# Peptides against a protein of PDB entry 6J07: the designs that were tried, part 60

Target 1, 107 residues: chain A of PDB entry 6J07
Amino acid sequence: GQRGWFCGSVSQDLRQFWVAEGGTISDPRAADFLFSCDASHPDTLRIYQSLDYIEDNATVFHAYYLSAVANAKIKNSVALGHFILPPACLQKEIRRKIGSFIWEQDQ

## One batch from the design tools (peptide; made by RFdiffusion4, then SolubleMPNN)

Design b2_p19_5_s4 (from b2_p19_5, 8 letters changed)
Fold by OpenDDE base, seed 5:
Structure b2_p19_5_s4 (fold): chain B 107 residues (1-107), chain A 19 residues (1-19)
Amino acid sequence: as target 1 above (107 residues)
Amino acid sequence: GKVVIPRSLWMELLRRAAE
């Protein structure tokens, strides 16, 4: 399916794009995709603290993925894996080894 | 069901994004 949950940190424009492309919006329990723009937002923190996430049965993606899809000539050319949003406690180490996240480079 | 990318793959996928 194409049910998405959105953190309060995600803009209305990106939510509207999701719906315009045939997606629906749901609670995190029923969602197929979890989107956020802020790993420190209380909504996202509740996801990271859930058993599904702790047991590696959930992934949070940065909603900037939707912007990249909207702007891509070929919609399926955007790699979802480039938009994984890990907990803040892991981001410092990731930046040290790999570099800045894509959404940070565009800011 | 939820779309999941295992944590064991995160570092490799993020590395590709930086290249």
Scores: peptide ipSAE 0.470, ipTM 0.830, DockQ to the pose 0.754
Fold by OpenDDE base, seed 2:
Structure b2_p19_5_s4 (fold): chain B 107 residues (1-107), chain A 19 residues (1-19)
Amino acid sequence: as target 1 above (107 residues)
Amino acid sequence: GKVVIPRSLWMELLRRAAE
């Protein structure tokens, strides 16, 4: 399915793009995709604290993925895996080892 | 259903990329 949950940190423009592309917006329980722009936002923190996430049955993606898709000449050229949004406690170490996240490079 | 990339997988990929 194409049901997405959106953290309050995600702009209305990105939400509108999701809907324009045929997606629907749902609560986290029913969602196929979980989108956020801020790992420290209370909405996202609630996801990280949820049983689904703790049991590794959920992944949070940075909503900038949608922006990348919207601007891509070839839609399948955008890899969803590059947009995993980990908890803030892991991000510093990731930046140190791998580099800045894509959404930080282009934003 | 939920689109999931297991933590063990993406954490491992990050580890490999750092080597």
Scores: peptide ipSAE 0.473, ipTM 0.831, DockQ to the pose 0.441
Fold by OpenDDE base, seed 3:
Structure b2_p19_5_s4 (fold): chain B 107 residues (1-107), chain A 19 residues (1-19)
Amino acid sequence: as target 1 above (107 residues)
Amino acid sequence: GKVVIPRSLWMELLRRAAE
């Protein structure tokens, strides 16, 4: 199964989509996927501050990935790697060098 | 287990994309 943790910043619609697709919702420790829509949300900050994340044993993904999957014409055409949600401090540098994140382009 | 993309990997990919 696919267990997902969701930051409070993630809409109920995206959570419902996750469940509808067969996923379950769990705490961060048990989750396979960590989803957030806000790197500055307290829930997400707790992830970034966790030992698992510090030791590079966790990745936070932007939940907009689920929206992209839901709206994709071809299943599996959406690359999860494009939806990595780095800490806010890194986002500034990324935007400066590469440009806006995918979720920012559509919002 | 956790789905993880190592920071070293995605940071390097981002760096290359900026070139």
Scores: peptide ipSAE 0.473, ipTM 0.831, DockQ to the pose 0.471
Fold by OpenDDE base, seed 1:
Structure b2_p19_5_s4 (fold): chain B 107 residues (1-107), chain A 19 residues (1-19)
Amino acid sequence: as target 1 above (107 residues)
Amino acid sequence: GKVVIPRSLWMELLRRAAE
């Protein structure tokens, strides 16, 4: 499926791109993909606090993934795994150990 | 169903980076 949930932090342009590519927008429970641009946004925090996420049955991805896909010269060249958006409490540690996130490098 | 990358996978990367 191609159902996506979008945090309020995600721009309308990226949402429109998702729909233009055949995706639909749904609530978090029904979504196949969870997109956010801000781990501290209340919408995203609710995801992190959800049972699905706590039980490791959900992953939040940074919506910049969609921008990367839109700009990619080669289809399917963008690795979704590079766009995992972890809770804010982990981000500082990640930056310290493995560097800045992709979305931080390009904007 | 939801597209999931298990937390253990990306957390393991953090552990390795700390070594």
Scores: peptide ipSAE 0.473, ipTM 0.830, DockQ to the pose 0.374

Design b2_p19_6_s1 (from b2_p19_6, 12 letters changed)
Fold by OpenDDE base, seed 3:
Structure b2_p19_6_s1 (fold): chain B 107 residues (1-107), chain A 19 residues (1-19)
Amino acid sequence: as target 1 above (107 residues)
Amino acid sequence: MEEKINKVFEKMKKYENVT
C-alpha cells in the first residue's frame, strides 16, 4: 500500500506531494512508510521507541526522499533505501562507514 | 550498537530497489 505517516517536522508541501502522487496519510501503526525530517523530533523519537520499530517491523525514512522524487530527472531513479533515517545515536557510526547522508549533502 | 547498525544496513538493502 501507499499509506504514509508524517512527523511534524515534515512540511505540508511534501505531505501534499505524497497525496498528489496517490498516497494516503495515516497514523504510524497503519502506515506503510514513515517519513521524518528530524530524528530528534518528539514524533520520530516515539517511533524509535515503539515496539514495532524495536522489533524491526517499522522503518523511518527521511522525507527529503519525496523532494528528490519530485525533482527527479529520470522517473523511478530515486532509491528509497538511500533515505533510511536512523536514530540519532547511530548516525555518527553510520556516517563513518558510508559518508554523509543524502539529505545532508545539500546543506 | 553494532547489531542495531547492522539492522539499519539491512533495511537499506531491503529498500535499495524501491522507488
Scores: peptide ipSAE 0.642, ipTM 0.920, DockQ to the pose 0.603
Fold by OpenDDE base, seed 2:
Parts: structure tokens; sequence; C-alpha cells
Structure b2_p19_6_s1 (fold): chain B 107 residues (1-107), chain A 19 residues (1-19)
């Protein structure tokens, strides 16, 4: 499906793009995709603390994915897997292994 | 933490071909 939840840290422009591309906006439990621009935002923290996330049944993506898709010169060139937004406490170790996140490189 | 990191990497792999 194309149901998405958005943290308050995500701009209305990106939300509107999601809808324009055929997506719908829902609560986190009903959503197929969870988008955030800030792992430390209270909305996102509540996701990380949820049973769904703890049980590995939920994934948070950085909303910059939508911006990348919107601006991609070649369709299907943006991999969603590169936009996994992990909890802040894990990000340092992840950067050590794979480098800076894409959204950090472009801003 | 290692387990949690591995979960993240697995998610990256899961979605690596998803656009």
Amino acid sequence: as target 1 above (107 residues)
Amino acid sequence: MEEKINKVFEKMKKYENVT
C-alpha cells in the first residue's frame, strides 16, 4: 500500500508530494511507511518506543527520500533502503561503518 | 547494541532494491 505517517518534523511540501504521487496519510499503526526528518523529535521517539518498532515490525525512513525521488533525473534511481532513519543512539556506529547518511551529505 | 545495529542493516538490505 501507499499509506504513510509523517512526523511533525516533515514539511507540508513533502507531505503534499506524497499525496500527489498517490499516497495517503494515516496514523503510525496503519501506515505502510513512516517518515521523519528528526530522530530526536517527540513524534519519532514515540515510534522507536512502540512495541511495533521494538518487535522489528516498523521502520522509520528519512523524509528526504521523497525529496530525492521528486528531484531524481532517473526514475527508480533512489533506493528507499538508503533512507532508513535509526534511533539517534545507533547513528554514530552506523556512520562509522557505512559513512554519513545521504540526507546529511546533501544538507 | 550490536544486535540493534544488525537489525538496521537487515532493514537496509530489505529495502535496498525498493524505490
Scores: peptide ipSAE 0.639, ipTM 0.920, DockQ to the pose 0.604
Fold by OpenDDE base, seed 1:
Structure b2_p19_6_s1 (fold): chain B 107 residues (1-107), chain A 19 residues (1-19)
Amino acid sequence: as target 1 above (107 residues)
Amino acid sequence: MEEKINKVFEKMKKYENVT
């Protein structure tokens, strides 16, 4: 399936793109993909605190992935793995290892 | 924290080739 959950931090445009591409919107527990634009947003924090996430059964992706897909010139050129959105408390250390996140580079 | 960071990296690898 292609069920997605969206944090309140995600724009309506990106949500509409998801639906236009055949996706549906669901609650976090039923979703196949979890999207957020803010690791510190209350909606996203609740995901990080959930048992599913703690047990590594859930993954949060930065919704900028959808923007990248929408604007991609080459099909299948956008790697979802580059858009993992980790908790804010981990991001500094992660940046030291892999550099700035892709959604930060375009800002 | 190290374990949590490693989990993130594992997720990155898991979805590395997913588009």
Scores: peptide ipSAE 0.643, ipTM 0.918, DockQ to the pose 0.605
Fold by OpenDDE base, seed 5:
Structure b2_p19_6_s1 (fold): chain B 107 residues (1-107), chain A 19 residues (1-19)
Amino acid sequence: as target 1 above (107 residues)
Amino acid sequence: MEEKINKVFEKMKKYENVT
């Protein structure tokens, strides 16, 4: 699907890119993809607390994925799976296993 | 917490080849 939800932490530029590539913007329950730039943002926290997320029927991705796709020389070189944004309480342990998240490496 | 972390890794695998 092409329906996406965006946390308030996501810039208008990234939202516009999504639409320009053929995507539409919807509410979280109707969305195929959920994008955020801040796991601690109230909008994102509501997703983590939702029944859909608790039952593993929803996934939150870091919106930096869209920036990476926009700047990629090869379209298939950017894997969406590398941009999963987990709840803040899980991130420290995840970093111990896989290292820093991609969106943190440029900082 | 361990189960929740495993769910994250499963999602990473699910979307590893999705663009």
Scores: peptide ipSAE 0.642, ipTM 0.917, DockQ to the pose 0.604

Design b2_p19_6_s2 (from b2_p19_6, 13 letters changed)
Fold by OpenDDE base, seed 2:
Structure b2_p19_6_s2 (fold): chain B 107 residues (1-107), chain A 19 residues (1-19)
Amino acid sequence: as target 1 above (107 residues)
Amino acid sequence: IQEQIDKIFEKIEKYKNVT
């Protein structure tokens, strides 16, 4: 399915793009994809603290993925795996292995 | 913490080829 939840840190433009591409917007429990632009935003923090996330039943993606898809829709596909948004306290360790996040490089 | 990190890497691999 294409049910998505959006943190308050995500712009309305990106939300509208999601819907325009056939996605729907739902609460976190019903969502298949969770989007955020800020790991430190209260909305996102609540996700990280949720039982679903702790039990590995939820994944947060950086909403910049949608922007990348919009810009590269007529080009090569964009890999969703490159847009996993981990908790802030884990990002330094993760960067040591995979390098800087894509959304950081394009900023 | 290490367990949490490992979980993230597993998720990265899971969605690596998802577009």
Scores: peptide ipSAE 0.600, ipTM 0.912, DockQ to the pose 0.576
Fold by OpenDDE base, seed 5:
Structure b2_p19_6_s2 (fold): chain B 107 residues (1-107), chain A 19 residues (1-19)
Amino acid sequence: as target 1 above (107 residues)
Amino acid sequence: IQEQIDKIFEKIEKYKNVT
């Protein structure tokens, strides 16, 4: 499915791109994909605290993925797995293993 | 915390070829 939930930290442009590509917008419980630009945003924190996330039935992705897809020369060259947005308390250790997150590299 | 980190790495692997 193509049902997505968006944190308030995600821009209107990225939401519109999702819809233009055939996606729909839903509440977190019904969504297939959860997008955020800020792990510390209250909307995202509520996801991390939810039973679905705690029981490993939900994943949060950084919305920069949509920007990367929109600008990709080859559409299959953008891997969704590179845009997993973990809770803030885990990011330092994860970054030590895989390097800086993609959304941090253009800053 | 380590278990949570391991789950993140598993998810990265799961979605590594998904676009």
Scores: peptide ipSAE 0.603, ipTM 0.907, DockQ to the pose 0.598
Fold by OpenDDE base, seed 4:
Structure b2_p19_6_s2 (fold): chain B 107 residues (1-107), chain A 19 residues (1-19)
Amino acid sequence: as target 1 above (107 residues)
Amino acid sequence: IQEQIDKIFEKIEKYKNVT
């Protein structure tokens, strides 16, 4: 399914795009995809602290994925895997291996 | 911490082909 949860850090425009592309918006427990723009936002922190996340049954993605999809010249060319949003405390080590996150490259 | 990092990389690999 295409049920998504959105952190309060995600703009309404990105939420609207999700719905326009056939997605629905749900609470995090029912969601298939969890989107955030801020790993330190209280909403996202609650996800990281949840049992679902701890048990590896949940994944948080940076909502910039939706922006990338919206702006992609080739539909379906944007890989969701590039937009995994890890907890803040893990990001430095992850960047060491894969480089700067894609959502940081235009910052 | 390393276990958590490994899980992240596994997720990256899992979703690398998901568009």
Scores: peptide ipSAE 0.605, ipTM 0.919, DockQ to the pose 0.585
Fold by OpenDDE base, seed 3:
Structure b2_p19_6_s2 (fold): chain B 107 residues (1-107), chain A 19 residues (1-19)
Amino acid sequence: as target 1 above (107 residues)
Amino acid sequence: IQEQIDKIFEKIEKYKNVT
């Protein structure tokens, strides 16, 4: 499905892009994709603390994925897996293994 | 923590081909 939940940290422009591409917006429990721009935002923290996430039934993606898709020369060239947004407490260790996250590379 | 990290890497692998 194409149901997405958006943290309050995600801009309206990215939400509109999601809808324009055929997606719908739903609450976290009904969503197929969870988008956030801030692992420390209260909305996102609530996701990480939820049973769905703890039981590995939910994944949070950085909303920059949508921007990357919007700007991609080849639509199928952007891998969603590169935009998994882990909890803040895990990011340092993950970054040590895979390098800086894509959304951090332009900073 | 390590188990949680492993799960993240599994998810990365799972979604690597999803666009």
Scores: peptide ipSAE 0.600, ipTM 0.911, DockQ to the pose 0.601

Design b2_p19_6_s3 (from b2_p19_6, 9 letters changed)
Fold by OpenDDE base, seed 5:
Structure b2_p19_6_s3 (fold): chain B 107 residues (1-107), chain A 19 residues (1-19)
Amino acid sequence: as target 1 above (107 residues)
Amino acid sequence: MEEEIEKVFEKMERYSSVS
């Protein structure tokens, strides 16, 4: 599906790009993709605390993925899996395994 | 926490071919 939910931390520009590419915006329960730019934002925290997420039926992605797709020269060169946004309490250990997150590298 | 981290890695693999 092409239904997306957006945390309040996501810019309007990225939301507009999603819609321009054929996506729609929905509530978290109906969404196929959940986007956020801040694991500590109250909107995102509610997702991590939800039954769907606890039961591994929901995944949060960093919205920077949409920017990367918009700027990609080759289609399919941007892997969505590189933009999984884990809860803040897990990020330190994850960085030890895979290095800095892709959205942190250009800061 | 270790189990939760493994779940994250599994999600990364699941979506590695999705764009």
Scores: peptide ipSAE 0.694, ipTM 0.921, DockQ to the pose 0.606
Fold by OpenDDE base, seed 2:
Parts: sequence; C-alpha cells; structure tokens
Structure b2_p19_6_s3 (fold): chain B 107 residues (1-107), chain A 19 residues (1-19)
Amino acid sequence: as target 1 above (107 residues)
Amino acid sequence: MEEEIEKVFEKMERYSSVS
C-alpha cells in the first residue's frame, strides 16, 4: 500500500482524499510519500534536517499534487516529479531553471 | 548549494513519469 506522511500545513481534505484513494497515514520514517504545503513549516523543516533526507532517501512533495489528481479534468497531466518541494533556500535558483512551481501558477 | 540543487533535479527526473 501507499503510506503517506503529512505536514501540519496540509488540509484535512487532502488527507481524507489520500485515504479515500487507498492510502494510509504514517510517521515520516515509515512513509513512502511525504507531503507538505509549506517548506518553512516546522514539521517540514524537521524532514529536511533528518538523516534520511540528507542521505537522499527521502523526498518531500507539495500536497497540491493530491488536489491536481483529484481534479484531473482540470489538470490533463499530473506528474509527481513536478511537485517536488525543495527547501526554501533552493527554490529561487530552481525557479530560474524550471520557472514557477505548479502550485504557484494560476488556477 | 549547486550539489543540493542537482539532487533536486535528479529527483524530479526520477519521478517525472510517476503519478
């Protein structure tokens, strides 16, 4: 099954959608997917500071991915790789390469 | 920082076809 961890910045609606789609909610160490809506939230910061993340064994995704999946009629194609949520200190340089993040674009 | 950014891009590529 799909195990997900959720930052406190993620709404209950998105968590419920995850469960409705067959996912389970777990602690970050056991999770297959880590979701957050705020790279600066204390919960997310703890992930970035974790050994798993530092050793490239963990990835944080923006929870807007779940919203995009739920609204596939609006988003024709949803790729998880487009929803990587990097630490705040890296985002400016990443935007220079790829442009604005999907969750920052007009909806 | 450049090394960290490269890791992010590698992750993007890894998950680019995953939904």
Scores: peptide ipSAE 0.692, ipTM 0.920, DockQ to the pose 0.595
Fold by OpenDDE base, seed 1:
Structure b2_p19_6_s3 (fold): chain B 107 residues (1-107), chain A 19 residues (1-19)
Amino acid sequence: as target 1 above (107 residues)
Amino acid sequence: MEEEIEKVFEKMERYSSVS
């Protein structure tokens, strides 16, 4: 499905793009995709603290994915897996292993 | 924390081919 939840940290432009591409916006429990631009935002923190996330039934993606899709020259060239947004406390160690996140490279 | 990191990497692999 294309039900998405958006953290308050996500711009209206990206939300509008999601809807324009056929997505709908829902609460986190009903959403198929969870988008955020800030792992430390209260909205996102509540996701990380949720039972669904703790039980590994939820995943948070950085909303920059939508921007990357919008700007992609080749359809399906953007890998969603590169845009997983982990909790802030894990990011340093993850960067040590895989390098800077994509959304950080374009900052 | 190690387990949590592992879960993140597993998710990365799971969604690596999804666009």
Scores: peptide ipSAE 0.694, ipTM 0.920, DockQ to the pose 0.604
Fold by OpenDDE base, seed 3:
Structure b2_p19_6_s3 (fold): chain B 107 residues (1-107), chain A 19 residues (1-19)
Amino acid sequence: as target 1 above (107 residues)
Amino acid sequence: MEEEIEKVFEKMERYSSVS
């Protein structure tokens, strides 16, 4: 499905793009995709603390994915897996293995 | 923490073919 939940840290423009591309917006329990721009935002923290996430049934993606899709010249050329937003406490060690996250390269 | 990190990488692989 194309049901998405959005952290309060995500701009209205990106939410509107999601809807324009055929997505719908739902609560996190019903959502197929969870989008955030801030792993430390209270909304996102609640996701990380949820049973669904702890049991590996939920994944948070950085909303920059939507911007990348919007700007992509070739459809389906943006890999969603590159935009997984892990909890803040894990990010340093993850960066040690993969380098800087895609959304950080323009910061 | 290593277990949690491994889960992250597994998710990366799972969604590598999704756009």
Scores: peptide ipSAE 0.693, ipTM 0.920, DockQ to the pose 0.604

Design b2_p19_6_s4 (from b2_p19_6, 9 letters changed)
Fold by OpenDDE base, seed 1:
Structure b2_p19_6_s4 (fold): chain B 107 residues (1-107), chain A 19 residues (1-19)
Amino acid sequence: as target 1 above (107 residues)
Amino acid sequence: MEEEIEKVFEKRKKYENKT
């Protein structure tokens, strides 16, 4: 099984989907995947400020990934890497390089 | 900031083909 942490910004529906797919919900320190829908949410900010994140041992993903997976016609067709949620202060410059984030496009 | 951005892109690359 895979352990996930969820920011308060993530809907209960997506959390339920995670569990329905066999995932468990854990605290950030124990989680394999960290999900958020808002880089500016206090929960997510605490992740960015954590030692694990600073030391590059943690990654935050936009929870829209789960929605994309749920709606994908082709299993395993959703690239997780495209759903990395960077700190808000970095997003503008990142958009200059890659364009709008997927969750911004498909909302 | 540039270093942090680089880290983001490295992570994107790392997880690009992961599901």
Scores: peptide ipSAE 0.687, ipTM 0.927, DockQ to the pose 0.606
Fold by OpenDDE base, seed 5:
Structure b2_p19_6_s4 (fold): chain B 107 residues (1-107), chain A 19 residues (1-19)
Amino acid sequence: as target 1 above (107 residues)
Amino acid sequence: MEEEIEKVFEKRKKYENKT
């Protein structure tokens, strides 16, 4: 199964979708996927400061990925890699290279 | 910071075709 951790910034609807699709919810150390909607949320900041993240053994994804999957006609049409949520201090320079993040485009 | 940004792009590539 797929194990996910959710920042407090993620809505209950997205959490419910994860479970409905067969996912389980776990602590961040056991999770295969870490979801957040806010790089500056205290929960997410703790992830960025963790040894797992510093040692490149953890990855944070924006939870909007789940919404995109829910609305996609083809499941594989939504690329998980486009939803990597980097620390806030890196986002400006990253936007110079890729443009606005997907979760920012429909705001 | 440049190394950290490179790591982000590597992760984007790693998960590009994953769902």
Scores: peptide ipSAE 0.686, ipTM 0.927, DockQ to the pose 0.622
Fold by OpenDDE base, seed 2:
Structure b2_p19_6_s4 (fold): chain B 107 residues (1-107), chain A 19 residues (1-19)
Amino acid sequence: as target 1 above (107 residues)
Amino acid sequence: MEEEIEKVFEKRKKYENKT
């Protein structure tokens, strides 16, 4: 019974996978997980600008997480924390500390 | 910006082993 919101940047295939795995799709305020493929997409920017996000009650994940889950040989082997999608203005400094993001490595 | 960066790392830690 996990509720997810999807930015317009996320493919329909990934949305369908979410539903196939038992998830439902909801608005951002009701969602347990927020997925995006583009920190600069208007949909995602609205999340970053929202009060919920500013107050640390919301987190955006890169939707590539779902692809990783779909392709994983072992269930529950994908670390969700590695797929936190920060605002674009923070990404350069974050890369300096952790290296390239996972979704960038497999492109 | 550093405060915002720290928030990101805290979130990464929070969800480190979540699936």
Scores: peptide ipSAE 0.685, ipTM 0.926, DockQ to the pose 0.607
Fold by OpenDDE base, seed 3:
Structure b2_p19_6_s4 (fold): chain B 107 residues (1-107), chain A 19 residues (1-19)
Amino acid sequence: as target 1 above (107 residues)
Amino acid sequence: MEEEIEKVFEKRKKYENKT
């Protein structure tokens, strides 16, 4: 299925796009995809603190992925893996390895 | 932290070609 959870930091437009593309919106426990635009948002922090996340059964993606999909000439050219949103405390070290995150590059 | 970072990279690889 295509069940998504959305942090309060995600715009209504992106949520609507998700639904328009056939997705449904659910609570984080039932969701297949967790979307956020802010690793420090309380909603997202609760995900990082959850047992599902700690046990590697949950992954948070930056919602900018949906914008990239919406605007891509070739839909399958957008790599979801590049939009994984890690906890804020890990981002500095990750940037040392991969550079700026894709959503930061477009800002 | 290093273990958590490794998990992030594994997830990136896992979802690399998923849309």
Scores: peptide ipSAE 0.687, ipTM 0.927, DockQ to the pose 0.608

Design b2_p19_7_s1 (from b2_p19_7, 6 letters changed)
Fold by OpenDDE base, seed 1:
Structure b2_p19_7_s1 (fold): chain B 107 residues (1-107), chain A 19 residues (1-19)
Amino acid sequence: as target 1 above (107 residues)
Amino acid sequence: MVTFTREEQQKIVPTILLK
C-alpha cells in the first residue's frame, strides 16, 4: 500500500517527499504506514493508545526513514525495520540492548 | 521505497522489541 499517516511532528518536506514518491496521505485507520518524529507527541500517543496498536496491528515508524531514502545512493538500501518508533517507555531499554536509534545517530 | 503490509509490520515489531 501507499497510504501514509503523519504525526504533526513530521515536517512538511517529508510529507511532500512521500507524495512525490507516489504515496497518499490518510487518517491513521486507513493508513498502511504511520510516520512520526516524536513518540511523545499527542498525535503519536493516540496511536499507541489505539486498539489497533495495542493488538499489534499497527506500527509507527520514525519519519527520518523518508529522509534516509531521499538521500540514499542506492535505491532500496534503507531498511524500514530499523526505523520502528516504539513508545517512549520502551526506548531506554531498547537502546541498552541494541544501541541508539538510527535517527539519533545522525543528530 | 520499500512497502510493507500491516501483517508484515506485525512480524517486524516483536522481533525488534524483544531483542
Scores: peptide ipSAE 0.027, ipTM 0.550, DockQ to the pose 0.118
Fold by OpenDDE base, seed 3:
Structure b2_p19_7_s1 (fold): chain B 107 residues (1-107), chain A 19 residues (1-19)
Amino acid sequence: as target 1 above (107 residues)
Amino acid sequence: MVTFTREEQQKIVPTILLK
């Protein structure tokens, strides 16, 4: 499906792009995709605290993925898996293993 | 835009976290 939930940290432009590409906006429980730009935002923290996430049935993605898709010459060339946004407590260890996150490289 | 089920999304997590 193409149902997406958006943290308050995500810009209106990216939300509009999602809808323009055929997506719909829903609550987190019904969403197929969860987007955030801030792992420390209260909206995102509530996701991390939810049963779905704790039971490993939910994944949060950095909304920069949508920007990357919008700018990609080949739409299918952007791998969603590279945009997983884990809780802040895990990010240091991940950076140690795989380096800086993609959304940090443009900062 | 690509589409995934929740289950498919979760299959990506171990790959990233265990790299």
Scores: peptide ipSAE 0.027, ipTM 0.549, DockQ to the pose 0.134
Fold by OpenDDE base, seed 4:
Structure b2_p19_7_s1 (fold): chain B 107 residues (1-107), chain A 19 residues (1-19)
Amino acid sequence: as target 1 above (107 residues)
Amino acid sequence: MVTFTREEQQKIVPTILLK
């Protein structure tokens, strides 16, 4: 589906882009996609602490994915899998293995 | 502790898109 939840860390512009592309905004439980720009934001932390996430039934994506899609000529050129946003406690090890996250490279 | 390689990340996406 195209139901998305957005952490408070996500700009209104990205939310509007999601809706403009045909998406709807829902609560986390009903959402097909969970977007955040900050793994340490209280909204995102609540997701990580939820039973759905603990049982590996939920994935949080960095909302920079939407920005990348908005700026791409071909949507499929942006791989959603590269934008998985893990809890902060796991990011250090992931960076060690695969390098800095895409959303960090242009900062 | 869950870690992902780029390959593993790509494997996750298809299942999510089926929702």
Scores: peptide ipSAE 0.026, ipTM 0.558, DockQ to the pose 0.095
Fold by OpenDDE base, seed 5:
Structure b2_p19_7_s1 (fold): chain B 107 residues (1-107), chain A 19 residues (1-19)
Amino acid sequence: as target 1 above (107 residues)
Amino acid sequence: MVTFTREEQQKIVPTILLK
């Protein structure tokens, strides 16, 4: 599917790129992909608190993935799995195991 | 545009968390 939900923390440029590539924008319940740039944003927190997320039926991705795809020579060379945005309470443990997140390296 | 199924998305999360 190509339906995406966007947290208010995501720039309009990234949203426009999604649409330009053939995606559509939907509410979280209908979305195939959930994008955010801030795990602490109220929009994203509501996702983390939803039954769909608690039951592991939803995943939030950092919208920087779209920027990486836009700049890649080969679009499918960008690994979506590297852009999973977990709740803030889990991020410290994840960094300990796999290092800093990709979106943090460019800050 | 790169797309993944819901099943693929669910597999990615455990892989990252268990590394």
Scores: peptide ipSAE 0.025, ipTM 0.545, DockQ to the pose 0.119

